Peptides against a protein of PDB entry 4AID. Designs and how they scored, part 55

Target 1, 242 residues: chain A of PDB entry 4AID
Amino acid sequence: FDIKRKTIEWGGKTLVLETGRIARQADGAVLATMGETVVLATAVFAKSQKPGQDFFPLTVNYQEKTFAAGKIPGGFFKREGRPSEKETLVSRLIDRPIRPLFVKGFKNEVQVVVTVLQHDLENDPDILGMVAASAALCLSGAPFMGPIGAARVGWVDGAYVLNPTLDEMKESKMDLVVAGTADAVMMVESEIQELSEEIVLGGVNFAHQQMQAVIDAIIDLAEHAAKEPFAFEPEDTDAIKA

## One batch from the design tools (peptide; aimed at target 1 F144)

Design b2_p26_8_s2 (made by RFdiffusion4, then SolubleMPNN; from b2_p26_8, 17 letters changed)
Fold by OpenDDE base, seed 3:
Structure b2_p26_8_s2 (fold): chain B 242 residues (1-242), chain A 26 residues (1-26)
Amino acid sequence: as target 1 above (242 residues)
Amino acid sequence: MEVELEREIRKLEDGNIIIRGVLKLE
């Protein structure tokens, strides 16, 4: 296997991004690890547009497989068939920041699948899933103007905490998820308890600063492992109005 | 690149506030 790996220290934890071991049939595939939480992101895109495709057919599916469920808090044996509320929410968290970053006019089917393989009960797979999905897209050759980074920010004991553990989050007055590019914040989702707008805005800035290391790690991985960019030329629809 | 931040601010019954921001790239 031609395995490429990037390892960084991020928020006092080791983040590992790996490609080339698993899901080699995908356009992009990344195994991401933080602590003992492990996710697999795969990106697959169609090499042609379907006739009459009017919208960008991006599907994002975050799933917590039953084999990991023995280590997922509240992981009842989910009957295969309906995404949980968490799986639905995290799928949307991943979808939101990536959808705008596809090249305008690209209407080929794109499927991003994030699978939780292991959960350590400390590190939530959602942020890791966002990072892994970004990395998988950057490796795929799809016309994706990423990478995005992502971070969760807590407010514990009057300070910002990067990617708080599930236990630290019980004491946090903020659950702030941020995703963005190197230059811009693309998505913010926050639940806050009696905090000032100044603290929340400071949290967004903190998240955006802290995700730069992840963005750089994805770029470094892509430089060594990305597929050739898919040759996509948007059909110049302006030429039909002469 | 005009960045329109759509902000949705929702107050929950428990006093928590949900802030949702989405950037639309035009």
Scores: peptide ipSAE 0.038, ipTM 0.647, DockQ to the pose 0.619
OpenDDE base, seeds 1, 2, 4, 5: peptide ipSAE 0.032, 0.036, 0.036, 0.036; ipTM 0.401, 0.635, 0.640, 0.628; seed 5 fails the geometry check

Design b2_p26_8_s3 (made by RFdiffusion4, then SolubleMPNN; from b2_p26_8, 13 letters changed)
Fold by OpenDDE base, seed 1:
Structure b2_p26_8_s3 (fold): chain B 242 residues (1-242), chain A 26 residues (1-26)
Amino acid sequence: as target 1 above (242 residues)
Amino acid sequence: MEVRLAREVERLPDGRVRIRGELVLD
């Protein structure tokens, strides 16, 4: 096993990104850990476009395994079948910032799967899932112009809190999720209780600054473990619509 | 290529405000 690992301290917690142990059949696979929350992200892409494919066929699937879901507050033992509301929302949170970063004209099928393997009941796996998905795509060789970073920002006792715990979030007046590249904020999702727009904008900037360490960690992992880039040249017709 | 931040603001039934932002690459 050629296992590559990057470890950083992030928001007072240890973030670990690991590749090479699990899901080796995927184009990219990352095991990400923060606290005792553990996610597996896999990226798989088709090596050819389907005839007549007119849109980019990206699918993102975030899932909480039943052994993790049974410990999650409000996680009913749902019978196998329909994604939970949380799983659907988090799948969209991951999809939104990554979709625009694929090379224009790339219409090969891409599947990103994020699986929660462990939940510590403190660290929410959604942010970890976004980071892991970004890392898995960067390792895959797909024409993805990432990495993205992600962060959650709370507002507790008149201060910003990076990746608040589930208990800190009960006291938070803000649930702000931000995703972006090194250069740009790609996505914002927020729920706010009686806060000024100034505090929210400050939270976006804080998140973007704090995610740089994660972006750098993904780059460092990719430099040591990424597959060769998939040879893709966009057709000239796709360049004209830029 | 103009980068527009699309911003949607929704008031939730519990009084919270949901803000959604997305970069639209036009």
Scores: peptide ipSAE 0.254, ipTM 0.772, DockQ to the pose 0.609
OpenDDE base, seeds 2, 3, 4, 5: peptide ipSAE 0.242, 0.178, 0.184, 0.226; ipTM 0.776, 0.728, 0.732, 0.762

Design b2_p26_8_s4 (made by RFdiffusion4, then SolubleMPNN; from b2_p26_8, 14 letters changed)
Fold by OpenDDE base, seed 4:
Structure b2_p26_8_s4 (fold): chain B 242 residues (1-242), chain A 26 residues (1-26)
Amino acid sequence: as target 1 above (242 residues)
Amino acid sequence: MEVELELEVERLEDGSILIRGELVLE
């Protein structure tokens, strides 16, 4: 097995991105670990467009499987067959920043699946899932103009905290999730308690700065493990509306 | 180096705030 692995220290935690061991039938597959939280992201894309396809058919599914659910807060309330509220929200968190980064005119079906395999009760799988999905897409050969990074920022004791633990988040006055490329912030989602706009904007900048190490790690992994880029030529009609 | 962040702020139905911004490094 040609296993490629990138390991970085990120916010005082070890982030590991691994490919080549599992889900090799996918176009891209990444096993991501932070602390003892583990997620698998897979990316699959169709090699042709469906006849009459007029929109980009991207599907993103974040799933917390039952074997991990015993460690996931609220996992006991999962009715078989429907996504939980958390799964729906995190699926959107992953979808939103990646959707705009596909090459214009690409209308082949793309499926991204993020599966939580393990939860340590400290590191939330959502950020890790965003990172893993980005990495899986970069490895896939799909016409994706990533990578994206992601970070959560807390405000604890008058300071920014990168990817605060679930316990630190109870003391945090900010829950700020940021996703972006090396050059741009693509998404911010925030819940804030009595903080100034200046602190929130500073949090966005802090997140964007701190995610660069993750972006670089994905690039390094892709240089060693990415598939050949899918040959895609956009139809001339979509290029003219730029 | 002033980082001007042009932010588009969208309030979602669930009360979350989506901010889209490009970091313009001047």
Scores: peptide ipSAE 0.036, ipTM 0.540, DockQ to the pose 0.203
OpenDDE base, seeds 1, 2, 3, 5: peptide ipSAE 0.029, 0.028, 0.015, 0.030; ipTM 0.539, 0.538, 0.287, 0.545; seed 1 fails the geometry check

## One batch from the design tools (peptide; aimed at target 1 A142)

Design b2_p27_1 (made by RFdiffusion4)
Pose (drawn by RFdiffusion4):
Structure b2_p27_1 (pose): chain A 242 residues (1-242), chain P 27 residues (1-27)
Amino acid sequence: as target 1 above (242 residues)
Amino acid sequence: SELLEMNIEEAEKEAEELAERIREAEE
């Protein structure tokens, strides 16, 4: 039972989100393609709370398969091993904006895994990885507040540029990743060539405008394909506090 | 592509193993 939101031509690149064919045993699994870079994002959460668990346990693993680029690993063991700098950075990049959007009071294990299956030498899977992770979370039925969008905004020839490719990045004076909900920017991360607060802030806002098409697309797939929502009421400590 | 199919099969297997492990941990 296969389902796509393949629409979203997004910033001139085709973004496809598919579910129901791959990884059907995960709570949420989305194969996401942008251009010809492909990642599988899976989301599973425990249906129970561990005794005495006192914080919200969430793990995000982002991993790159070297076959995603037609190469065998250079390591003595010719197999992927410990995460690289890029994999741990991207893992925090997904975790940061998601961790606060789970319902206050929820403490079940949640694991989201994103695996890079194909890299097209143009579209960085890191942003795509964020979007696919958000899509799988919505589909899983966990208490995850609305979808997240994300984008990289560059600054080339005096203009904002959405999701610039790797070659476009050589000419950019800004590298800004923003992830947000429909209402709010949730995270920023950037490296900037001494641009003003105004332009930087402008790029953040441009990104939040440009990522709406993605949130819409996730909401659209969730309307067709999401699992039943997991019932979770927080405790009404409201009367005791007053 | 052939490599993509192989990667998909591997990732699917890993995802299924992860879901099974989390389900078993519920007990």

Design b2_p27_1_s1 (made by RFdiffusion4, then SolubleMPNN; from b2_p27_1, 12 letters changed)
Fold by OpenDDE base, seed 4:
Structure b2_p27_1_s1 (fold): chain B 242 residues (1-242), chain A 27 residues (1-27)
Amino acid sequence: as target 1 above (242 residues)
Amino acid sequence: SENLEKNLAEAEAEAAALAAAVRAAEA
C-alpha cells in the first residue's frame, strides 16, 4: 500500500490525515484523527451522467457508528434506520460549503460518506468530518474546486478558542462553525450568547485564518496522493453563466 | 482499540458496497 500521511499541529492538537490504506475502492478516502477522535471520509463519483439528469446529485451522509455512539453525547435517540438529529445536522454542515465548489454543469452522482469510528469525548467529530470530506474529495479526482477548511471557534474567558473541547464548550459564550476555501468563507453557523457583532466577526476571521493550515495540509496530501483529475468539459450552455 | 478496528472494517465494507453500487449504476 502507498500510505500517505500528513500531520500538523492545529489548535494545540495533532491532526493526522491518512490515505492509501483504507477504502481504496472509493475515488477518495481519508482517515482523519484528532486526539482519539477518528473519522473516515470517502468520496465516490460516477464517471457518467444519467440520461435526463437535470440537477447535481450530491449526497452527503455523516454517520456515527453504534459503538462510538454509545460514548457520544446525544447518541441515545438513534431510531433504527434513521439518522439522528446530529447526523442530519452535520451532514448539512458538510454539504453546504462543498456543494457550490463543484464545477458548474457537473451532474454526475457524488456520494460523500463520513463515518465516526471513535470519539474521545473531547474532540467533536463534526469539524474533523468536514476536513476529512474535503480531503477525500480533493484526492478523488472529482471536479471539486476545494479544498475547504473548517473550524469551530469558542469564546472562553474573553478569548477565541480554536476547536474547543466539549468541556470548554460548556463555558463558551460562542459556538461558531466556519467553513471556507483559502480565499473565501463559504459557510457560517453560530449559536451566540450575549456577544457583540464585533466579537462574532472576529471569530469568523479567526476561524478562516486558523483553517489555512488545514487547507495547506490537504493540498500537500493531494499533491502526493490525488488521482488524476477526471476529464470533465462543461457544456457551453452552463459556462456562459459563470 | 478493538472497537476502532471493528468500526473501521465495517465502514470499509460499507464504502466498498457503495462504490460498487455507484459503478453498477453507470453501466
Scores: peptide ipSAE 0.555, ipTM 0.931, DockQ to the pose 0.756
OpenDDE base, seeds 1, 2, 3, 5: peptide ipSAE 0.545, 0.545, 0.548, 0.530; ipTM 0.928, 0.930, 0.930, 0.926

Design b2_p27_1_s2 (made by RFdiffusion4, then SolubleMPNN; from b2_p27_1, 8 letters changed)
Fold by OpenDDE base, seed 4:
Structure b2_p27_1_s2 (fold): chain B 242 residues (1-242), chain A 27 residues (1-27)
Amino acid sequence: as target 1 above (242 residues)
Amino acid sequence: SSLLERNLREAEEEARELAEEIRRAEE
């Protein structure tokens, strides 16, 4: 098996992105590890558009499966068959930054599934899931103009902290999740406790700066492991009504 | 861990099923 792995140090933790071993039936598949938190992201897309498809049918599903639920806080309340509130929220966090990066006019079905395989109780799998989903899409050959990076930023003892642990987050005055491309911030989600706008904006900038290493890692992985790009030419009919 | 390996296999199976579903919908 042609297994490709990228490893970087990121926020004082080892981030590993692996492809080629797992889920080969998907268009893209990435096993991502940070600390002992492990996620699998898969991307599958249809090679044709359904007749009469009028919208882009992107589905993003983040799942913290029941077998990990014994370690995941609140996992005991996962009723079989319905996503938890967290799973729903994280699915949206992944969807929001990736959706606008698909080539305009692409209306083939795309499904991104992020599955939490292991949780270390220190590293939240949401950020890792965002990174893994981005990587899986970049490997898939889908007309996705990624990668995106993602980062969580805390504010602890008067400083920014990249991807704070769950314990550090208890002392943090900020829970700031940022996703973006190399060039642009695509999404910000934040919970803030009495911090200035300057500190928050600085946190966004810090996140965007820190995610560049992840973006570069995804690019490096994709250069070696990506499938051939799907030949998609948008019909000029969705062209510039300037 | 044996749990991680199990979880991985289950996730791979679901990813296969989903991929097969999408491919069937293309025909």
Scores: peptide ipSAE 0.434, ipTM 0.897, DockQ to the pose 0.769
OpenDDE base, seeds 1, 2, 3, 5: peptide ipSAE 0.405, 0.405, 0.388, 0.395; ipTM 0.888, 0.888, 0.882, 0.884

Design b2_p27_1_s3 (made by RFdiffusion4, then SolubleMPNN; from b2_p27_1, 12 letters changed)
Fold by OpenDDE base, seed 4:
Parts: C-alpha cells; sequence; structure tokens
Structure b2_p27_1_s3 (fold): chain B 242 residues (1-242), chain A 27 residues (1-27)
C-alpha cells in the first residue's frame, strides 16, 4: 500500500485526507476525517463516451449508511433505495460546484459517491463530503478543473465561525455554505436570520479565504498521489459554444 | 472502531462494484 496522507489544522480542527488504502478500483478514492466524522469519497469515470450521449452524465450520490445511523441525526427514517431529504440536498451541494469544472465536451459517465462512515455529532459530514469529493476527483485523472474547497460559516456572538459544530449552529444566525476554486466562488447556499447583506458578503469572503488551506491540501495530495491525467481532446464543435 | 471498519469494508465493496459496472458499460 502506498498510503498518502495530508493533515492540516482547519478551523481549530484536524482535517485528514487519506488515499491509497481503500477503494483502489475507483479512479479516485479519499478517506476524509474531521474530528470523529469520517467520509469516503470515490470517483469513477468511463474511458469512453456512450454512442449518442448528448449530455454530461455526472451522478453525485451522497449517502449516510445505516451502520452509522445510530450516530447520524435523522438517519432513522431512511428507507432502503430512497435518499433522505438531507442526502438529496447534500448530493446537490456537491454536484453544483463540481459540474461546471469538467472540461467542456466531456460526456463520459462520471460517478461520485460520498459515504458517511462515522458521525461525531459535532462535525457535519456535508462539508467534509464536498472536500472529499473534490479530492477524489483531483486524484482520479478525470478532466476536472478543480480542486474545489468548501466551508460552512456561522455567525455566533457577533463573529464568523468556520465550520461551526451542530451545537454552535443552534446559536448561529447564519448557515452559509460556500464552495469555490482558488480563484472563484462557485456556489453559495444560505439560511440567514436578520443579518445585513454586509455580514453575509463578509461570510462568503471569509469562507473563500478559509477554504484555501483545503484547496492547497488537495493540491499537495494530488501532486503525490494523482493518476495520470486522462487524455481527453474535446471535439472542436463543443468548444465553439463557450 | 469495529463499526467504522465494517463500514469501510462495505463502502469499499460498493465502490468496487460501481467501478466494475462503469467498466462493464464501456464494453
Amino acid sequence: as target 1 above (242 residues)
Amino acid sequence: SKLLEEGLKEAEAEAEALAAAVRAAEA
């Protein structure tokens, strides 16, 4: 096993990104840990396009497995085969920022799966799942122009809080999820209670600044563990519609 | 923990199955 691991301090918590031990048949696989919350992200992509494929077939599946359900809030109501509301929401949160970062004209099947393996009841696996999915894609060799970072920002006691705990979130006037590249914000999702636009914009900027450490950690991991880039040349006809 | 190890094994098996399915659909 050639296990590569990156560890950073992030928002007063240890973030660990690990690859090379698990899911080796995937194109990319990352075990991500923050506190005692643990997720596995896997990325698989087809090496050919299906005949007549007219759209980019990206599937993102965030799932909280039943073995972790005893520690996952709301996990008790999952019927086999139907995603929960949370799983559906988080799958979209991961999909939204990554979808536009694939090379135009790439229409090979891409499957991203994020599995929650453990939940500590403090660190929500959604942000960790976004980070892990980004890392898995960067390791895969897929024509993905990442990494993305992600962050949750709270507003507690008149200050921004990076990735507030579930308990801190009860006191927060803001639930702000931001995802982006090193250069740009790609996605904002927010629930806000009686805060000024200035505080919200400051929260987006704070998130984007704080996610740079994660982006850098993914880049460092990829430099040491990424597969060779998949040779993809877009057909000229798809490049002209940009 | 034992639960984490079991979960890792299950998630790995699912990832391998998905990888195999994607590869089979390329043929």
Scores: peptide ipSAE 0.375, ipTM 0.887, DockQ to the pose 0.844
OpenDDE base, seeds 1, 2, 3, 5: peptide ipSAE 0.362, 0.358, 0.352, 0.355; ipTM 0.882, 0.882, 0.880, 0.880

Design b2_p27_1_s4 (made by RFdiffusion4, then SolubleMPNN; from b2_p27_1, 10 letters changed)
Fold by OpenDDE base, seed 4:
Structure b2_p27_1_s4 (fold): chain B 242 residues (1-242), chain A 27 residues (1-27)
Amino acid sequence: as target 1 above (242 residues)
Amino acid sequence: SAALERALEEAEAEAEALAAAIRAAEE
């Protein structure tokens, strides 16, 4: 197998992105590891548009499976076939920043699946899942104008903390999730306890700065492992409505 | 770990099945 791996230090933790061994029928597949939390992201896209397809059929599914190694928080309330509240929320967190980055007029089916394989109870798989999904899309050859990076920012002891542990988050006055490209913030989601707007805006900027290392890591991985870009020419009619 | 390897194999099988289903819907 031609296994490609990128390893970076990120927020005092080792982030590993691996491809080439897993999910070979997928267009893109990335195994991402941070601490002992492990996720698999897969991206699959249809090579044709369905007749009469009038919208972009992107589906993002984040899932914390019962077969995952370790203990998944909140896993006890999962009904078979229904996503948990967390799975629904994280699926949306991944969807929101990636959806606008597809080439306009692309209406082929796209399925992004993020599966939590292991959880260390320190590193939340949501941010890791966002990173992995971005990487999988960049490797797939889909007309995706990524990568995106993502980061969680906490405010602990009067400082920003990149990707706080679940224990550090109990002491944090901020849960700030940011996703973006190299050039722009695409999504902000925040829960804040009695912090100034200045601290929050500083947190967004901090997140965007810190995610650049991840974006660069995805680019480096893609340069060595991406499939040939899918030949897609948008029809002129869809370009004019933007 | 053996648990991680098993979890990876199961997730890979699901991904392969999904990929196959998408390809079959294109024919």
Scores: peptide ipSAE 0.435, ipTM 0.897, DockQ to the pose 0.770
OpenDDE base, seeds 1, 2, 3, 5: peptide ipSAE 0.421, 0.430, 0.428, 0.403; ipTM 0.893, 0.897, 0.895, 0.887

Design b2_p27_2 (made by RFdiffusion4)
Pose (drawn by RFdiffusion4):
Structure b2_p27_2 (pose): chain A 242 residues (1-242), chain P 27 residues (1-27)
Amino acid sequence: as target 1 above (242 residues)
Amino acid sequence: AALEEEVERIAEEAVEEGIETFKEEKE
């Protein structure tokens, strides 16, 4: 039972989100393609709380398979091992904006794994990885508040540029990743060539405008394919507090 | 710990299935 939101031509690149064919046993699994870079994002959460668990346990693992680029690993063991700098950075990049959007009071194990299956030498899977992770979370049925969008905004020839490719990045004076909900920007991360607060803030806003098409697309797939929502009421400590 | 291991196992199995399916498509 296969389902796509393949629409979203997004910033001139084709973004496809597919579910129901791969990884059916996960709560949420989405194979996401942008251009010809492909990641599988899976989301599983425990249906129970561990005794005495006092914070929300969430793990995000982002991993790159070297076969995503047609190469065998250079390591003595010819197999991927410990995460690189890029994999741990991207893992925090996904975790940061998601961790606060789970319902206050929820403390079940939640694991989201994003695996890079194909890299097209143009479209960084890091942003795509964020979008696919968000899509799988929505589909899983966990208490995850609305979808997240994300984009990289560059600054080339005096204009904002959405999801610039790796070659376009050589000419950019800004590297800004923004992830947000429909209402709000949730995170920023950037490296900037001494641009003003105004332009930087402009890029953040441009990104939040440009990522709406993605949130829409996730909401659209969730309408066709999401699992039943997991019932979770927080405790009404409201009367005791007053 | 058992819930953590179960969640991890399901996530690994789902990833491995995805890798295998993807490789089959590209053959």

Design b2_p27_2_s1 (made by RFdiffusion4, then SolubleMPNN; from b2_p27_2, 13 letters changed)
Fold by OpenDDE base, seed 5:
Parts: sequence; C-alpha cells; structure tokens
Structure b2_p27_2_s1 (fold): chain B 242 residues (1-242), chain A 27 residues (1-27)
Amino acid sequence: as target 1 above (242 residues)
Amino acid sequence: DELSEEVKAKAEAAEKEGVEQFKKELE
C-alpha cells in the first residue's frame, strides 16, 4: 500500500491527514485525525454526465456512526436511517464552501461522505470533517478548485481560541466556523454572544489565517497522492451565446 | 435528482470497507 501521511501541529493539537490505506475504491479517501477524533472522508464522482443534466449534482453526507456513539455525547439515540439535526447541519457546512469550487459546467454526480469513526469528546468532528472532505476531493481527480481549509474560533477570556474543545466552547462567547481557500473566505457561520462586530471580523480573519496551515498540508498531501485530473473540458458557454 | 446507483453504491462500498478496516485495526 502506498500510504501517504501529512502531520501538522494546529491550534496546539496534532492534525493527521492520511490516504492510501482505507477506502481505496473511492476516487479520493482521507482518514483525518485531530486528537483522538477520527473521520473518514470519501469522494466519488461519475465519469460521465447524465444526458440533459442541468444542475451540478453534489451530495454531501456527514454521518456519525453508531459504533462511535460510545464516545459521542448523545450518540445512543441515533435512529437508524435518518440524519440527525447535527448531521444535516454539518453536511451543509461542508457543502457550502466546496460547491462553488467545482469547475463551471461540471455536472457529473459527486458524492462526498464523511464518517465519524472516533470521537475524543474534546475535538468536534465537524471541522475535521470539512478538512477531510476538502482533502478527499483534492485527491480524487475531480475538477475541484480547492483545497478549502476550515476553522472554528471561540472567544474565551478575551482571546481568540482556534478549534476550542467542547468544554472550552461552554465558556466561549463565540462559535464561529469559517471555511475558505488560500485566497478567499467562502463561508462563515456564527453564533455570537454580546460581542462587537470588530471582534467577529477579527475572528474571521484569525480563522482564515489559521486555516492556511491546513490548506498547505492538503496541497502537500495532494502533490504526493492525488490521482490524475479527470479530463473535463467545460463546454464553451460563450459559444452557446453566439 | 437522486445520485446514480453506481456512484452511491461505490461511495457506500468505500465507506463500509473503510469503517470495517478501521474497526479491525482497533481490535
């Protein structure tokens, strides 16, 4: 097996991105670890477009499997077959920043699946899932103009905290999730308690700066492990307007 | 539109294998 691994220190925690060991039948697959939280992201895409396909059929499925439920708060009540509210929300958090980064005119089916394999009760798998999904897409050969990075920012004791623990988040006046590319913020989701706009904007900037290390880590992984780019020529939309 | 059964089946198979392999590595 040609296993590639990238390890970085990120927010005082070890982030590991691994590919080539598991889920190899996917177009891209990444095992991501932060602390003892572990997620598997897979990316699969169709090699042809359906006749008459008029929209980009991207599906993102974030799931926290029942076997991880012994380490996931509230995990014992996951009804088989329907995503939880959290799973639905996190699926959207992953979808939002990645969807715009596909090459215009690409209308092949894409499925991204993120499965929580382990939870340490400190590191939320949502941010890790966003990072893993980005990495899996970059490895897949799909016409994805990533990577994205992601970060959660808290405000604890008058300071920004990168990816606060679940316990630190109880004391945080901010839950700010940011996703972006090297050059741009693509998504902001925030819950704020009595903070100035200046602090919030500073949090977005802090997140975008801190996620660069993750973006660089994904690029480094992709340089060593990405599949050949899928040969996609966008239809010259300018030729249809003539 | 639902994803094609092919894409879905491939993704489900990849996730299933990955989950199963991860479990075996924890044993």
Scores: peptide ipSAE 0.438, ipTM 0.899, DockQ to the pose 0.714
OpenDDE base, seeds 1, 2, 3, 4: peptide ipSAE 0.416, 0.435, 0.411, 0.433; ipTM 0.892, 0.899, 0.890, 0.897; seed 2 fails the geometry check

Design b2_p27_2_s2 (made by RFdiffusion4, then SolubleMPNN; from b2_p27_2, 13 letters changed)
Fold by OpenDDE base, seed 1:
Structure b2_p27_2_s2 (fold): chain B 242 residues (1-242), chain A 27 residues (1-27)
Amino acid sequence: as target 1 above (242 residues)
Amino acid sequence: DALSAEVKAKAEAAVKEGVEEFRKEQE
């Protein structure tokens, strides 16, 4: 198989993005690793629009499946069929920044699935899942105007920390998740304990700066491994209504 | 809104394949 891999140092950890080996039935697929946390992102899209489709039918599913239960906290207790609260929240964290980046008028079905394969109990798979989903979309040929990067920022001992470990997060006064493009912040989600707006805004800026290395890594991977762009011409009528 | 059966089936197949491949590499 033509395996393409990009490796970067990011926040003192090795980030690996791999494609071409696993999940080849997808339009795009990326195996992403940070520490010993591993996720698989798959992107699939319909090659035609449904008759009368009036909205963009994007579905994002983050899942920590039972087969990884021995390496995922609480995995043994997952009832078949309903997403956990975490899975629901992370699915939304991935959906929010990517949804506005599809070409206007594209109303073909898109499904992004992020599957946690391994968890090291240090690196949260949510940020890794956001990065992997971005990369999988960029490889798919879908009319996606990414990549996005993502980062978590903590506030520990009066300093910003990029992608704090689960143990560092217990001491953090901030859980700030940011996603964006090279040029813009697309999404902010935050839980904050008694911090000034100045510190929070500084955290957003810090996150956006630190995610550029990830954006560049996805671009480099896509230049070497992306499928041919799907031939999509938006109908002029959809451009006028937004 | 429900995805088409085709897109859903393709996505489920890709995830299944990827999970099975990863599992085999860890054994």
Scores: peptide ipSAE 0.542, ipTM 0.920, DockQ to the pose 0.701
OpenDDE base, seeds 2, 3, 4, 5: peptide ipSAE 0.530, 0.536, 0.534, 0.533; ipTM 0.917, 0.918, 0.918, 0.919

Design b2_p27_2_s3 (made by RFdiffusion4, then SolubleMPNN; from b2_p27_2, 14 letters changed)
Fold by OpenDDE base, seed 5:
Structure b2_p27_2_s3 (fold): chain B 242 residues (1-242), chain A 27 residues (1-27)
Amino acid sequence: as target 1 above (242 residues)
Amino acid sequence: DELSEEVQRKAREAEEQGIREYEEELK
């Protein structure tokens, strides 16, 4: 198999993005690892638009499978087939920054699936899932104007912490999730405990700076492993007015 | 819609196969 791998040190942890080993029938597929947390992201898109399709049919499905329940907190209580509150929230965290980056007028169905395969109890798979989904889309050939990066920022002992562990988060006065492109912040989600707006804004900037290494890693992976871009030309709405 | 069902099926099958491949080869 033509396996491509990118490895970076990120926030004192090893991030690995791998493609070409598994899920090869997807348009894009990325096995992502941070510490001992592992996720598989796949992207599949329709090669045609439905007649009369009026909205962009993007679906993001983040899931933490029961087979990983021995390593995932609360995994024993997951009912087959219904997303947990966490799975629903993380699916939205992935959806929010990627949805606006599709080429305007693209209304082909897109399915993004992210499955947590392993959890180390230190690295939350949500950030890893966001990164993996971004990478899978960049590899797919879909008209996606990514990549996005993502980062969690904590505030522990009067300092910003990139992707705090679950234990560090207990002492954190901030849970700040940021996603963005190289040039722009696309999404902010935050829970803040008695912090100034200045510290929070500084956290957004810190996140955006720290995610550049991830964006660069996805670009490098895509340069070596991306499929040919899907031939999509938006309907020239100006040609109908002439 | 057949096209939607095909994409959804392909996405599910791709992920499920990837999970199997991971459990067989990388676990």
Scores: peptide ipSAE 0.670, ipTM 0.956, DockQ to the pose 0.795
OpenDDE base, seeds 1, 2, 3, 4: peptide ipSAE 0.661, 0.665, 0.661, 0.667; ipTM 0.954, 0.955, 0.954, 0.955

Design b2_p27_2_s4 (made by RFdiffusion4, then SolubleMPNN; from b2_p27_2, 12 letters changed)
Fold by OpenDDE base, seed 5:
Structure b2_p27_2_s4 (fold): chain B 242 residues (1-242), chain A 27 residues (1-27)
Amino acid sequence: as target 1 above (242 residues)
Amino acid sequence: DELAEEVAAKAKAAEEEGVEKFKEELE
């Protein structure tokens, strides 16, 4: 198997992006690791559009299944078949920044699945899931104008902290999740305790700067492992008005 | 929709296979 791996140090943790070992039947698949938290992201897209498709059918499914490796918080009591509140929220967190990056007029079915395989109880799999989903889409050949990066920013002891641990987050006055491209912030989600707008805006900028290393890592992985781009020519919507 | 179901089934199968392989590598 042609296994490609990119490893970077990111926020004092090792981030690993791997493709080509597992889930190879997907259009893109990435095994992402940060610390001992592990996620698998898969991307699959239809090679044709449904006749009369009027919207872009993107589905993102983030799931934290209980696997034998480590403790997944809340995993032991998940009823098979309904996403938890967390899974629903993280699925939306992944969806929000990626949806606008598909080529306009692309209305083929796209399915992104992210499964938490392991959880170290330090590194939240949501950020890792965002990164993995971005990478899987970039590898898939789908007309996705990514990558996105993602970062969580905390405010601990009067400083920004990149991807604080779950324990550090208890002391953090900010839970700021940012996703973006190299050029733009695409999504901000924030919970803030008694911080100035200046600190929050500084946190968004800090996140966007720190995620560039992840974006670059995804690009480097894609240069070596991406499938051929799907030949999609958007119908010139201006030509239909003539 | 058959196409949506096919895409979803393929994604699910890929993810499930990947999950099982990951488990096997931990054993």
Scores: peptide ipSAE 0.513, ipTM 0.920, DockQ to the pose 0.846
OpenDDE base, seeds 1, 2, 3, 4: peptide ipSAE 0.504, 0.477, 0.507, 0.495; ipTM 0.915, 0.910, 0.917, 0.915

